# Designs tried in a protein design run: peptides against a protein of PDB entry 3WG5. Part 297

Target 1, 218 residues: chain A of PDB entry 3WG5
Amino acid sequence: LAKNIVYVAQIKGQITSYTYDQFDRYITIAEQDNAEAIIIELDTPGGRADAMMNIVQRIQQSKIPVIIYVYPPGASAASAGTYIALGSHLIAMAPGTSIGACRPILGYSQNGSIIEAPPKITNYFIAYIKSLAQESGRNATIAEEFITKDLSLTPEEALKYGVIEVVARDINELLKKSNGMKTKIPVNGRYVTLNFTNVEVRYLAPSFKDKLISYITD
Target 2, 218 residues: chain A of PDB entry 3WG5 as posed
Amino acid sequence: LAKNIVYVAQIKGQITSYTYDQFDRYITIAEQDNAEAIIIELDTPGGRADAMMNIVQRIQQSKIPVIIYVYPPGASAASAGTYIALGSHLIAMAPGTSIGACRPILGYSQNGSIIEAPPAITNYFIAYIKSLAQESGRNATIAEEFITKDLSLTPEEALKYGVIEVVARDINELLKKSNGMKTKIPVNGRYVTLNFTNVEVRYLAPSFKDKLISYITD

## One batch from the design tools (peptide; made by RFdiffusion4, then SolubleMPNN)

Design b2_p28_8_s4 (from b2_p28_8, 15 letters changed)
Fold by OpenDDE base, seed 2:
Structure b2_p28_8_s4 (fold): chain B 218 residues (1-218), chain C 218 residues (1-218), chain A 28 residues (1-28)
Amino acid sequence: as target 1 above (218 residues)
Amino acid sequence: as target 1 above (218 residues)
Amino acid sequence: MNVGLTLYSPEDQKKKKEEAAKKKEKKK
């Protein structure tokens, strides 16, 4: 019986235009192979808002389910990572990870102090993050509080409050727990029931360019 | 007679955190050698607002005059480049260059469309660019119009309207024309009269890291 | 001009402060 393919790729570090290119490449590979899903192991402290919005849009345009998995233990989907997660078809977190802290800022001063965003920007991103939560049937009140209170949640809290769908220790537990779940947003205009019975897991490696950029930005 | 040293360095491409590191490195070298000035040959389509603000602050903190020279012919100090120029001790432009187009945006959508900045952001940057113009004794009305009308100017127009101080074809003409000019902002709390009599011009090359990053971002 | 809105985390701020401190120490 032809095994359903699930791709797994890692995206680590700051969300930038280059991170968009990684998401686009990985999702495109999985789409071309008609994968059952792609799992993105996400570990990010945040990044750029424009890149984040483009990544969310790319996920929403995916022909296959995109699962955001905050992994490994110690990882975070902080700031931009939370928006990306809320824009995805399913969110999973490993024990010992975190999600939230979504306040927009203009950037950092030379001394590392925050340059505050004007209230209109904050309000724009409040509306945006609430929209992502509402569209995915996730907790829009908590999504707003990720900005207004700079709230961060554990996996157990995020599950309890209806921000995420799965707590899993590894890919195998994630596949087991998410089998039979419906996507939280449409895939090609339809909600998809995930089928992780008899799957082959394929890992996507970062490109040479991905490795080089990671080395330069670290 | 010990020749006064003038450093010349090139900064080309998008304004990013890396561009800040280039400005910081080049100005630091010129400060350490007690140069009469550093000339930055600037060619930029724009870039990031946070990096721009940090670059402006770094220029204002310089122990030596920083001259922004929009060069060569065909170059621009567009968007973020205009702010950097307005924050500098002297602005020069070569014939066939441009300055302006300073409208802030949130970014680009996937299709390349502009994501418009909310009015509060626009107003913040209007106030900021007007402040730079006023502090430097340059035309604050035109500085505002660089945003509100997305105005771009030729060197001749920019000189006529009091946005820039020098139109020069090359470094030698720039040195000749700017000799005896006062800086438009203070150097270490004092306005400096430029002395380009009997100068040695020293060119700063991009670092290996600078070349590598340029190669990856192109 | 791309107002590169940075979506901030406390962890990212800590890292930025540490980087800024290291840059100041290297200049002394």
Scores: peptide ipSAE 0.176, ipTM 0.652, DockQ to the pose 0.861
Fold by OpenDDE base, seed 1:
Structure b2_p28_8_s4 (fold): chain B 218 residues (1-218), chain C 218 residues (1-218), chain A 28 residues (1-28)
Amino acid sequence: as target 1 above (218 residues)
Amino acid sequence: as target 1 above (218 residues)
Amino acid sequence: MNVGLTLYSPEDQKKKKEEAAKKKEKKK
């Protein structure tokens, strides 16, 4: 019996236009193989809002479920990572990870201090993050507090408050726990029940360009 | 008689955090040599607001005059480049160059369309660009129109309207025309009269990192 | 989150549209 394929890829570092290219490539590979899903192991401190919005849109346009997995322990889906997670078909977190801290800023000064965003920008992103939460049936009040209070949550808190769907230690536990779950947003206009019975896990490696940019930006 | 040194460096492409590093390095070299000035040959379509603000601040903190020269013919100080120019000690343009088009945006969608900035962001940058113009004794009304009308100017128009100080075909003409001019903003709290009599011009090359990033981002 | 405010120019937009178009052609 042909095994259902699940792809796993890693995205680490700042959310940029290059990170969009990574998401697009990884999702496209998984779509071409008619994979049951792709799992993106995400570890990000945040990044650019335009890139984030493009990534969310790319996930929402995916022909297959895109699972955001905050992994490994010590990783975070901070800031832009939280928006990406909230825009995805399923969110999982490993123990010892975090999600939240979504306050928009204009940037960082030379000394690393925050340049505050005007209130209208903050309000725009409050509306946007609440929309992502509502569309996915996740906690929109907590999503707002990720901005207004710079709130960060543990996996257990995020699960408890209905921000995420799964706490899992590894890919095997993630597949086991998410088997039979419905996607939190539609895939091609339909909510999909995940079928991780008899799956083959395939890991996607970063391209040469991905490795080079990581080396330059880190 | 020890010749006064003038440094010349080129900055081309999008304004990013890496462009800040280029400005910082070039200005630091010129400061260490107690140069009479540094001329930055600028050709940019624009870029990131945070990087732009950091570059402006780095210029304003310079121990020597920083001259922005829009060069060669066909180059532009577009968008972020205009802010950088307005934040500098002297602006020059070569014939066939342009300045302006300063409207802030949130970014680009996947199809390359503009994501419009909320009015408060636009108003913030209107106030900011007007401040730069006023502090430098340049035309604040035109600076506002760079945003509100997406106005772009020729060198001749920019000179006529009091946006820039010099139109020059090359470095030699720039030095000749700017000799004896006062800086439009202070250097270490004092307006400096430029002395380009008996100067040695030293060209700064991009670092290996600069070349590599240009290769990856272009 | 850094909003990543971009200061627009028509030339930058043209480049972004061209890049987006090239990406669509490679998917065909």
Scores: peptide ipSAE 0.082, ipTM 0.617, DockQ to the pose 0.901
Fold by OpenDDE base, seed 3:
Structure b2_p28_8_s4 (fold): chain B 218 residues (1-218), chain C 218 residues (1-218), chain A 28 residues (1-28)
Amino acid sequence: as target 1 above (218 residues)
Amino acid sequence: as target 1 above (218 residues)
Amino acid sequence: MNVGLTLYSPEDQKKKKEEAAKKKEKKK
């Protein structure tokens, strides 16, 4: 029996237009090979709202399930990462990771202080993040509090409050725990049941351009 | 009699955090040498609001007059460039340049279409650009229309409507026409009368880093 | 104008402050 393929790729750092290109490339590869799913190992402090919204849209348009996995231990799906996770087909977190802190800002001053967003922007993103949570059957109250209270959660808290679906230490545990779960949002208009019983795991490497841009932005 | 120094530097391309670093570096050099002024030759299609606001603040904190010069012919102070100009001590334009088109957007979709900013963001930037115009004694009605009508003006129109102070073909004509003008905003809490009678013009070159980033972003 | 809204996190702010501090130290 031909093994179903699960792709695994890493996205690390600030969410930018380049991060969109990474998501698009990785998902496209997995779509072309009719993969069972792609797992994105995500570690981000946040980033840009435009790139975030584009990434969410790209995930929602995916022909295959996109699983966001906050990994490794010490990683975060902070800010933009939380929006991306809430827009995905399944969220997993490794022990020792975090999710939340989603308040929009206009940016940072040169001293690293926050340039506050006007209340009108904050309210837009409150509505947006609540919509993502509601559409995915996740906790919309907590999603709002990620903005209004600058809330961050542990994996155990996030699972308990219905923000995420899986706590897993590694890819193998993730595959085992998520096997037979339904996606939290549709794939091609249908909720998909994940089948990880007979899968081959394929790791996608960053492109040369990916490595170069990561080197410049670090 | 020791000649007063006028620095001239070029800023070209998208307004980003790197563009802020350029402004900061150029103004700092001119401040350290107690220059009569710095002229920034600006050619920009626009860029990021955070960087724009930081640049405006850096200009307003300058110990010397900062003159924005939309140059050469064919250049624009578009979008973020208009805000920067309106926040400066004096605006000049070369013939065949343009200013305006200031509507905020959230970004671009992957197909290049505009992601519209919510009305709340648009209204924030309307208030902001009107404040810049009012504080500098420039046309706040036209500043609003740069957003609400996506208005762009020629140098002659911009001068006629009281958006800018000088139309000049080159640095020498700019120095001649702006000599004896008062700054449109304070320098160290005082309006300064520009003295370009006995000046030495010094050109600042882009740093190696400036050249490298320009190469990567082009 | 791309408003280029940034989604804030305390971790991102910490990094930005550290970057700003390093830049300030290099200017000294």
Scores: peptide ipSAE 0.190, ipTM 0.650, DockQ to the pose 0.833
Fold by OpenDDE base, seed 4:
Structure b2_p28_8_s4 (fold): chain B 218 residues (1-218), chain C 218 residues (1-218), chain A 28 residues (1-28)
Amino acid sequence: as target 1 above (218 residues)
Amino acid sequence: as target 1 above (218 residues)
Amino acid sequence: MNVGLTLYSPEDQKKKKEEAAKKKEKKK
């Protein structure tokens, strides 16, 4: 029996191998406690594709629902963050946040200009992001346009277009609005109906290591 | 007039954005002193493709010859290191070193298995590494095989196959053997004949920041 | 998105496998 517990953790900054370690740690803690779900408050400009793919896979392997919540206001699930969101069991956004801008690049040149990804790489990530959208029953056309048009959406647009499931101002509103929703992808092969009735919210703090790495990468 | 000065610097570890900063700093110092060349003692298992491409570009933009020296014995110019070497003005290797194994991957899975790059990415890097080889008059077939066969070569094999220019045990032997050689790529649009007659060797130490980052990434 | 492609080496893979194994042991 899942405990009436929902974990909340924050992941902020660039998506890296360290971000994967954060996701893995947070999800593992929530799994160990048989939580109803974990909510990841996500604020990212993007990051590495390798780390992103690993994070998506880790979410898909979760024994509990993983909700990506683009929070607080002013936050973004940009680039790699969009893929992570699309790979998750539920996406929520706070008002004043954004999602999208998924164009793959090879990196930044010495002058800070973008090194463009070859069409072949772009096409791979188009196929990948479309697969994530299709698997979750989300808008695959918009998912493609996140790359091809470098499209960014507001929460209201993302909801309207079927990219996300919830617009919520805070955790309480998120829990209220998502209560009774089915996960957009399976948990252990089964779509789960979220039960947020009388849940205890438990916040996971970043480890000391998490704080240190954030400070060095900023 | 170039001063009869050769700079030597060491770059060890994974190829990252920080490694780019090291290359940029070292080359800039040598450029400012109008050195005859800079020798980079390289020991790397590989790293990021973006950083690699930026490093290659920085080398190609150098006002002085940049020699990649795979050193000490036991070192490798693996993966990203091979691209960097192929993009340089001259490649040397010490006995007991290796070069090659250039297969692009998307990263490592949670279990440490390789996440394979899509064929499209592999083909891009095949084209890129072949271009580096062709531009430098080095063996483009072997360069391709560094990816397609994950080929690694000894210094003697690499010399024999026309991948590298010098096998040398130390800096003195390198200077002696490379004296009078032409750069394999242009310096400011001109192929330069190396003049290592009566040169002063100046060693560049890693900055305190360089030491700290190396310690954190290890 | 920075594709941040990692260029593979067998040595790097070995290191990553060892790191992954150590992480599994710490979870036991």
Scores: peptide ipSAE 0.166, ipTM 0.636, DockQ to the pose 0.859

## One batch from the design tools (peptide; made by RFdiffusion4, then SolubleMPNN)

Design b2_p29_1_s1 (from b2_p29_1, 18 letters changed)
Fold by OpenDDE base, seed 2:
Structure b2_p29_1_s1 (fold): chain B 218 residues (1-218), chain C 218 residues (1-218), chain A 29 residues (1-29)
Amino acid sequence: as target 1 above (218 residues)
Amino acid sequence: as target 1 above (218 residues)
Amino acid sequence: MKISRKPGYVEIELYGYNNPKLEKILKPN
């Protein structure tokens, strides 16, 4: 029986234009090979709004399901990472990870203090994050509170509150638990039922460019 | 007769945290030497909001007058550069330069299109730019239109509309024309009358770091 | 060559926490 192909790739660090390039490359590879899905192992403290929005759009335009997996234990999908997760076809978290803390900022003062975003900006991102939650059938109230209360959740809490779909220790458990689940957003206009029966897992390595960028940004 | 010292320094390129460091360094040198003023020759297409706000604050905290001079011909004080100019003690422009185009954006899409800022963000920056204009006794209506209409002005128009104070071909003409003018904002809580009689002009060169950063960001 | 001057921008960032490492890389003082 021809095995379903699932790609796995890692994205770690700040969300930037380079992160977009990584998402684009990984998803494109998986699309070209007609993969059942791609799992992105995500660990991010956040990053740039424009890059985040572009990544969300790229995920939404994917010809295959994109699963955001907050992994390994100790990782986070903080700030921009939460938006990306909420924009994806399925969210999973490993035990010992976190999601949330989505308050927008204008940046940092010279003293390292946060330059607060004006209420108007905050309200825009509240509307945006709520839209992502609503479109994906996830908890829009909690999504808002990721901003208004700077809320962060454990995997167990996030699952309980309907922010995420899966808690899994590793890729094997993720594939097992998510098998037969429907995507939370459409793929090419249709909700897809994930088929991870008899799966061949293919790991995508960072390109030389990806490694260099990670080295510079670490 | 002891000559009044005026420093001149150049800042060119995007407004970033590195640009703040340049402003801070240049103004600090001029402060330490009790200069009559520092003239910043500015040529920028814009940049980051946080850096811009920090630069404005640094100018406002200056112990000496900071004159923003859009120079040389062909230069601009676009976007963030306009905010910086409006936050300064005096604005001058050389013929053939421009000021304005201050509409905030969230960034750029992968296709190079502008990601529009939500109305709420735009309104914040409208309020901010108007405050800078009002505090400096400059045209707040035009300041608003720099955003709402993405307006750009010639030096002659900017002078006519009360956005800037001086049109000058070079440093010598700037010093001549601005001699006896009052600063548009206070220096240490007091409006200062510029004294450019018997002036010694000192040019500040970019540091090695400044040169390296400019090379990387170009 | 009309250097298409990228239109000026005012950018917003989304960070969950300060990354002090990036500041050190960007500020090698």
Scores: peptide ipSAE 0.043, ipTM 0.482, DockQ to the pose 0.380; fails the geometry check
Fold by OpenDDE base, seed 4:
Structure b2_p29_1_s1 (fold): chain B 218 residues (1-218), chain C 218 residues (1-218), chain A 29 residues (1-29)
Amino acid sequence: as target 1 above (218 residues)
Amino acid sequence: as target 1 above (218 residues)
Amino acid sequence: MKISRKPGYVEIELYGYNNPKLEKILKPN
């Protein structure tokens, strides 16, 4: 019997329109191969709200489960990364990673100070992040506090509070621990039970363009 | 009697945190010299909301009048540029320029389609742009329509509708036409009558950093 | 590797419609 395929791809850096392109490309490849799932190794400090929302929508439209894996150790799913994670079918984190810090900001002043978003914008994103949490059966209170308190969590805390589903050191442990879990949001209108018992892991390499953009944004 | 100084600087490209730095630097130089005003030649397709709001605030905090001049012909004050203009002490446009198109967007999808901002965000920016228009005695209805109808205007239309104050072909004509006008917003709590009868025009060159960033963002 | 300690942020963008330059940047090559 043909092994179920699990794709793994990395997305690193700021969330931009280019990041959306990466998500779309990776998910599309995995969809075409009828993969059991795709795992996105995510490391982001945040980025653009629009790109973030598009990525969330793209994930939600996926014909296969999309697992966000905050990896490697030292990585974060900060700000926009948290939204993306909360919009995904399953969240995992490696030890030594972080998630949260979701206050919308308008940017930075000349002195490097953060320019705060007006309350109306903040409230919008509070409602949005709470909706993502609620829809995925994750902790909406903590999701709100990612904004209101600029909260950041360790993997252990995030797991404890019901923000994420798995703490795993590597892909193999992730597959093992997530095997038999139901997706936290629907795939094509149904909650899917993940089957990682007999899988082939395929790594998707970044395109040359992806590498170049990462270089420019780093 | 020492000639009154008017500074002229150019800001071109996307509105970013770097653009804020440019505004701050240019205005600071002009403030230090107790200039009669600074004219910012603006050409922008838009940019970041946070940077835009910071720029507006920086302009409003200016100790001297800041004139936004959409220049040269073919330039635009699109999106964020419109907000900046509406937040300024005086707006001028050269023939063949445009202003407007202010719908907030979250970004672009992979197919190049615009990802629309949620109504709550759109409504926030409607309120914000209307406030800028109202505070400056400019057309708040048209300001709203820059968002709701994605309206763009010619200089003649913008003048006719009370969005801008001056149509001018060059700096000399701008100085001539704006001479004796009152600022549309206060300078240090007072509306200032511009005096351009005997002025020395000083051009501020972009820093090397400014040039490099413009090159990267173009 | 200096972990860019830049605080996480969500930024809203405002762009003019029908900007060919922006479209080029955003078009998947």
Scores: peptide ipSAE 0.108, ipTM 0.539, DockQ to the pose 0.394; fails the geometry check
Fold by OpenDDE base, seed 1:
Structure b2_p29_1_s1 (fold): chain B 218 residues (1-218), chain C 218 residues (1-218), chain A 29 residues (1-29)
Amino acid sequence: as target 1 above (218 residues)
Amino acid sequence: as target 1 above (218 residues)
Amino acid sequence: MKISRKPGYVEIELYGYNNPKLEKILKPN
């Protein structure tokens, strides 16, 4: 029986235009192979709003399910990472990870202090994050509080409150637990039931450019 | 007679945290030598809001006059560059350069279209840019229109409207024309009269890191 | 080196219309 393919790729660091290129490349490869899904292992402190919005749009335009997996233990989907997760077909988290802290900022001062965003920016992103939550059938109240209270959640709390769909220790457990779940948003206009009963896992490596940029941004 | 020293350095490209480091390094070198002034040859399409604000603050904290010179012909002080200029002790432009276009944006979509900033952000930056203009005795109405109308000006127009202080073809003409002018903002709490009657011009080269980043961002 | 985990942020940009670099990045080769 031809094993369905599931791709796994890692995205780590700040969300930038380069991160968009990584998402685009990884999803495109998986689409070309008609993969059952792609799992993105995400570890990010946040990043640029435009890149984040573009990544969300790219995920929503995917021909295959895109699963965001906050991994490994100690990783986070902070700020922009939370928006990306909320825009995806399924969210999973490993134990010892976190999600949230979505308050927009203008950046950092010279002394490292946060330059606060004006209220209108905050309100814009409140509306945006709530929209993502509502469209994906996730907890829009908590999504708002990720901004208004700068809330961060454990995987267990996020699952309990209906922010995420799966808590899993590794890829194998993730596949097992998410098997038979419907995507939280449509794939090509249809909610897809994930089939991970007979899958081959394929890991995508970062390109040389990806490694170089990671090295420069670290 | 010990010639007063004027430093000249070039800053080109997007305004980022790295651009801040360049400003800081250049100004620090000139401060250490008790230079009469430093001239920053600026050519930028814009950049990050936080980096821009930090650069403005660094200029305002300078122990020596910081002159922004939009140079060479074809260069611009666009968006973030305009804010930086308005925060400086003196603005000069070469013929064939431009200043303005200061409307804040959230970034660019995948197709290259602008993602508009919400009105509250625009209002924040209107207030900010007007403050810079008022503090420096420059035209605050035009500063506002750099945002509200996305206005761009020629050097001649900018001079006429009281946005800038000097139009000059090169460093020598700049020094000649700005000689005896008072800084538009204080240096260590005092408005300084520029003395360029007997000066030695020293050019600061970009660091290896500066060249590398320029190469990566180009 | 403790990479000081910068807290999560959403950045705002200030760019002029004539950003030739953005045009290059967005032009599909």
Scores: peptide ipSAE 0.180, ipTM 0.622, DockQ to the pose 0.457; fails the geometry check
Fold by OpenDDE base, seed 5:
Structure b2_p29_1_s1 (fold): chain B 218 residues (1-218), chain C 218 residues (1-218), chain A 29 residues (1-29)
Amino acid sequence: as target 1 above (218 residues)
Amino acid sequence: as target 1 above (218 residues)
Amino acid sequence: MKISRKPGYVEIELYGYNNPKLEKILKPN
């Protein structure tokens, strides 16, 4: 039986191997405590493809629902963040946030210009992002357009187009709105109905290592 | 007129944006002092494609010859390191080092398995590595095979196949053997004959920032 | 766990671009 506990943790910055470690640590804590869910407050411009794919896999292997919450206002789930969100059990966005812009790149040149990825990379990630959308019952056409059109959406647009499930101003509103919703992907092979009635919210802080890494990568 | 000064600096570890900063700093110092050349003692398993391409570009923009020296024994210019070497004015290797294994990957999964790159990525980097080889008058067929066969070579093989220019045990032997050689690519639009007669060797140390980053990324 | 990365990799990145809002976020302040 899940406890009436919901964990909240923050992940901010570029998606790297260290970000994977953060996801893993946070989800593991919540799993061990048999939490009803974990909410990850996400603010990312993107990052590494491998780390992203590993994070998606870690979420999909979670014993509890993982909710990606693009928060606070001004935050983004850009690029890799969009993939992570699409791979999660529920997506929420705060007003004033964004999601999308998922075109793969090789990186940035010294002058700040984009080093374009070959078309086959683009095609690979189109297939991948569409699979995430389809598996989660989200809009696969829009997911594709996150790459092909480099589309970025507001929370209202993302909700309208069936990319996300919730628009919420804060954790309390998120819990209220998502209460009784089914996860968009299975947990332990089953779709879970979220129960946020009489829940205790527990905040997880970054480890010292997490803080140090964030300081260096910022 | 170039001074009879040769700088030597060490770059070790993964190729990242910080590695670019190190290359830039070291080359800039040597440029400012109008050095005859800078030797970069390189030991890398590989790294980021964008950082690699930026480093190659920085080398090609250098006002002085940049020599990549795979050193010490046991070191490698693997993957990104090979590209960097092929983009440089002269390549040397110490006995007991290696070069090659240039297949692009998306990264590593959690289990340590390789996430394969799509074929088009492979093709892009085949074209790129071949261009580096061709521009430097090095063996483009072997450069391609660094990707297609994931080939890795000893110093002796690399020299034999025309991938590198020098096999040397130490800096003194390198200077002796490369004295009078022409750069494999131009410096300021001209091929330079290296003059290592009566040179002063100056060693550049990593900055405090460089040391800190290395400590964190190791 | 330090994933001992095997030698021989060129990594690909996923970043948002050509979006003024995202570009502002991506630019280090």
Scores: peptide ipSAE 0.040, ipTM 0.510, DockQ to the pose 0.532; fails the geometry check

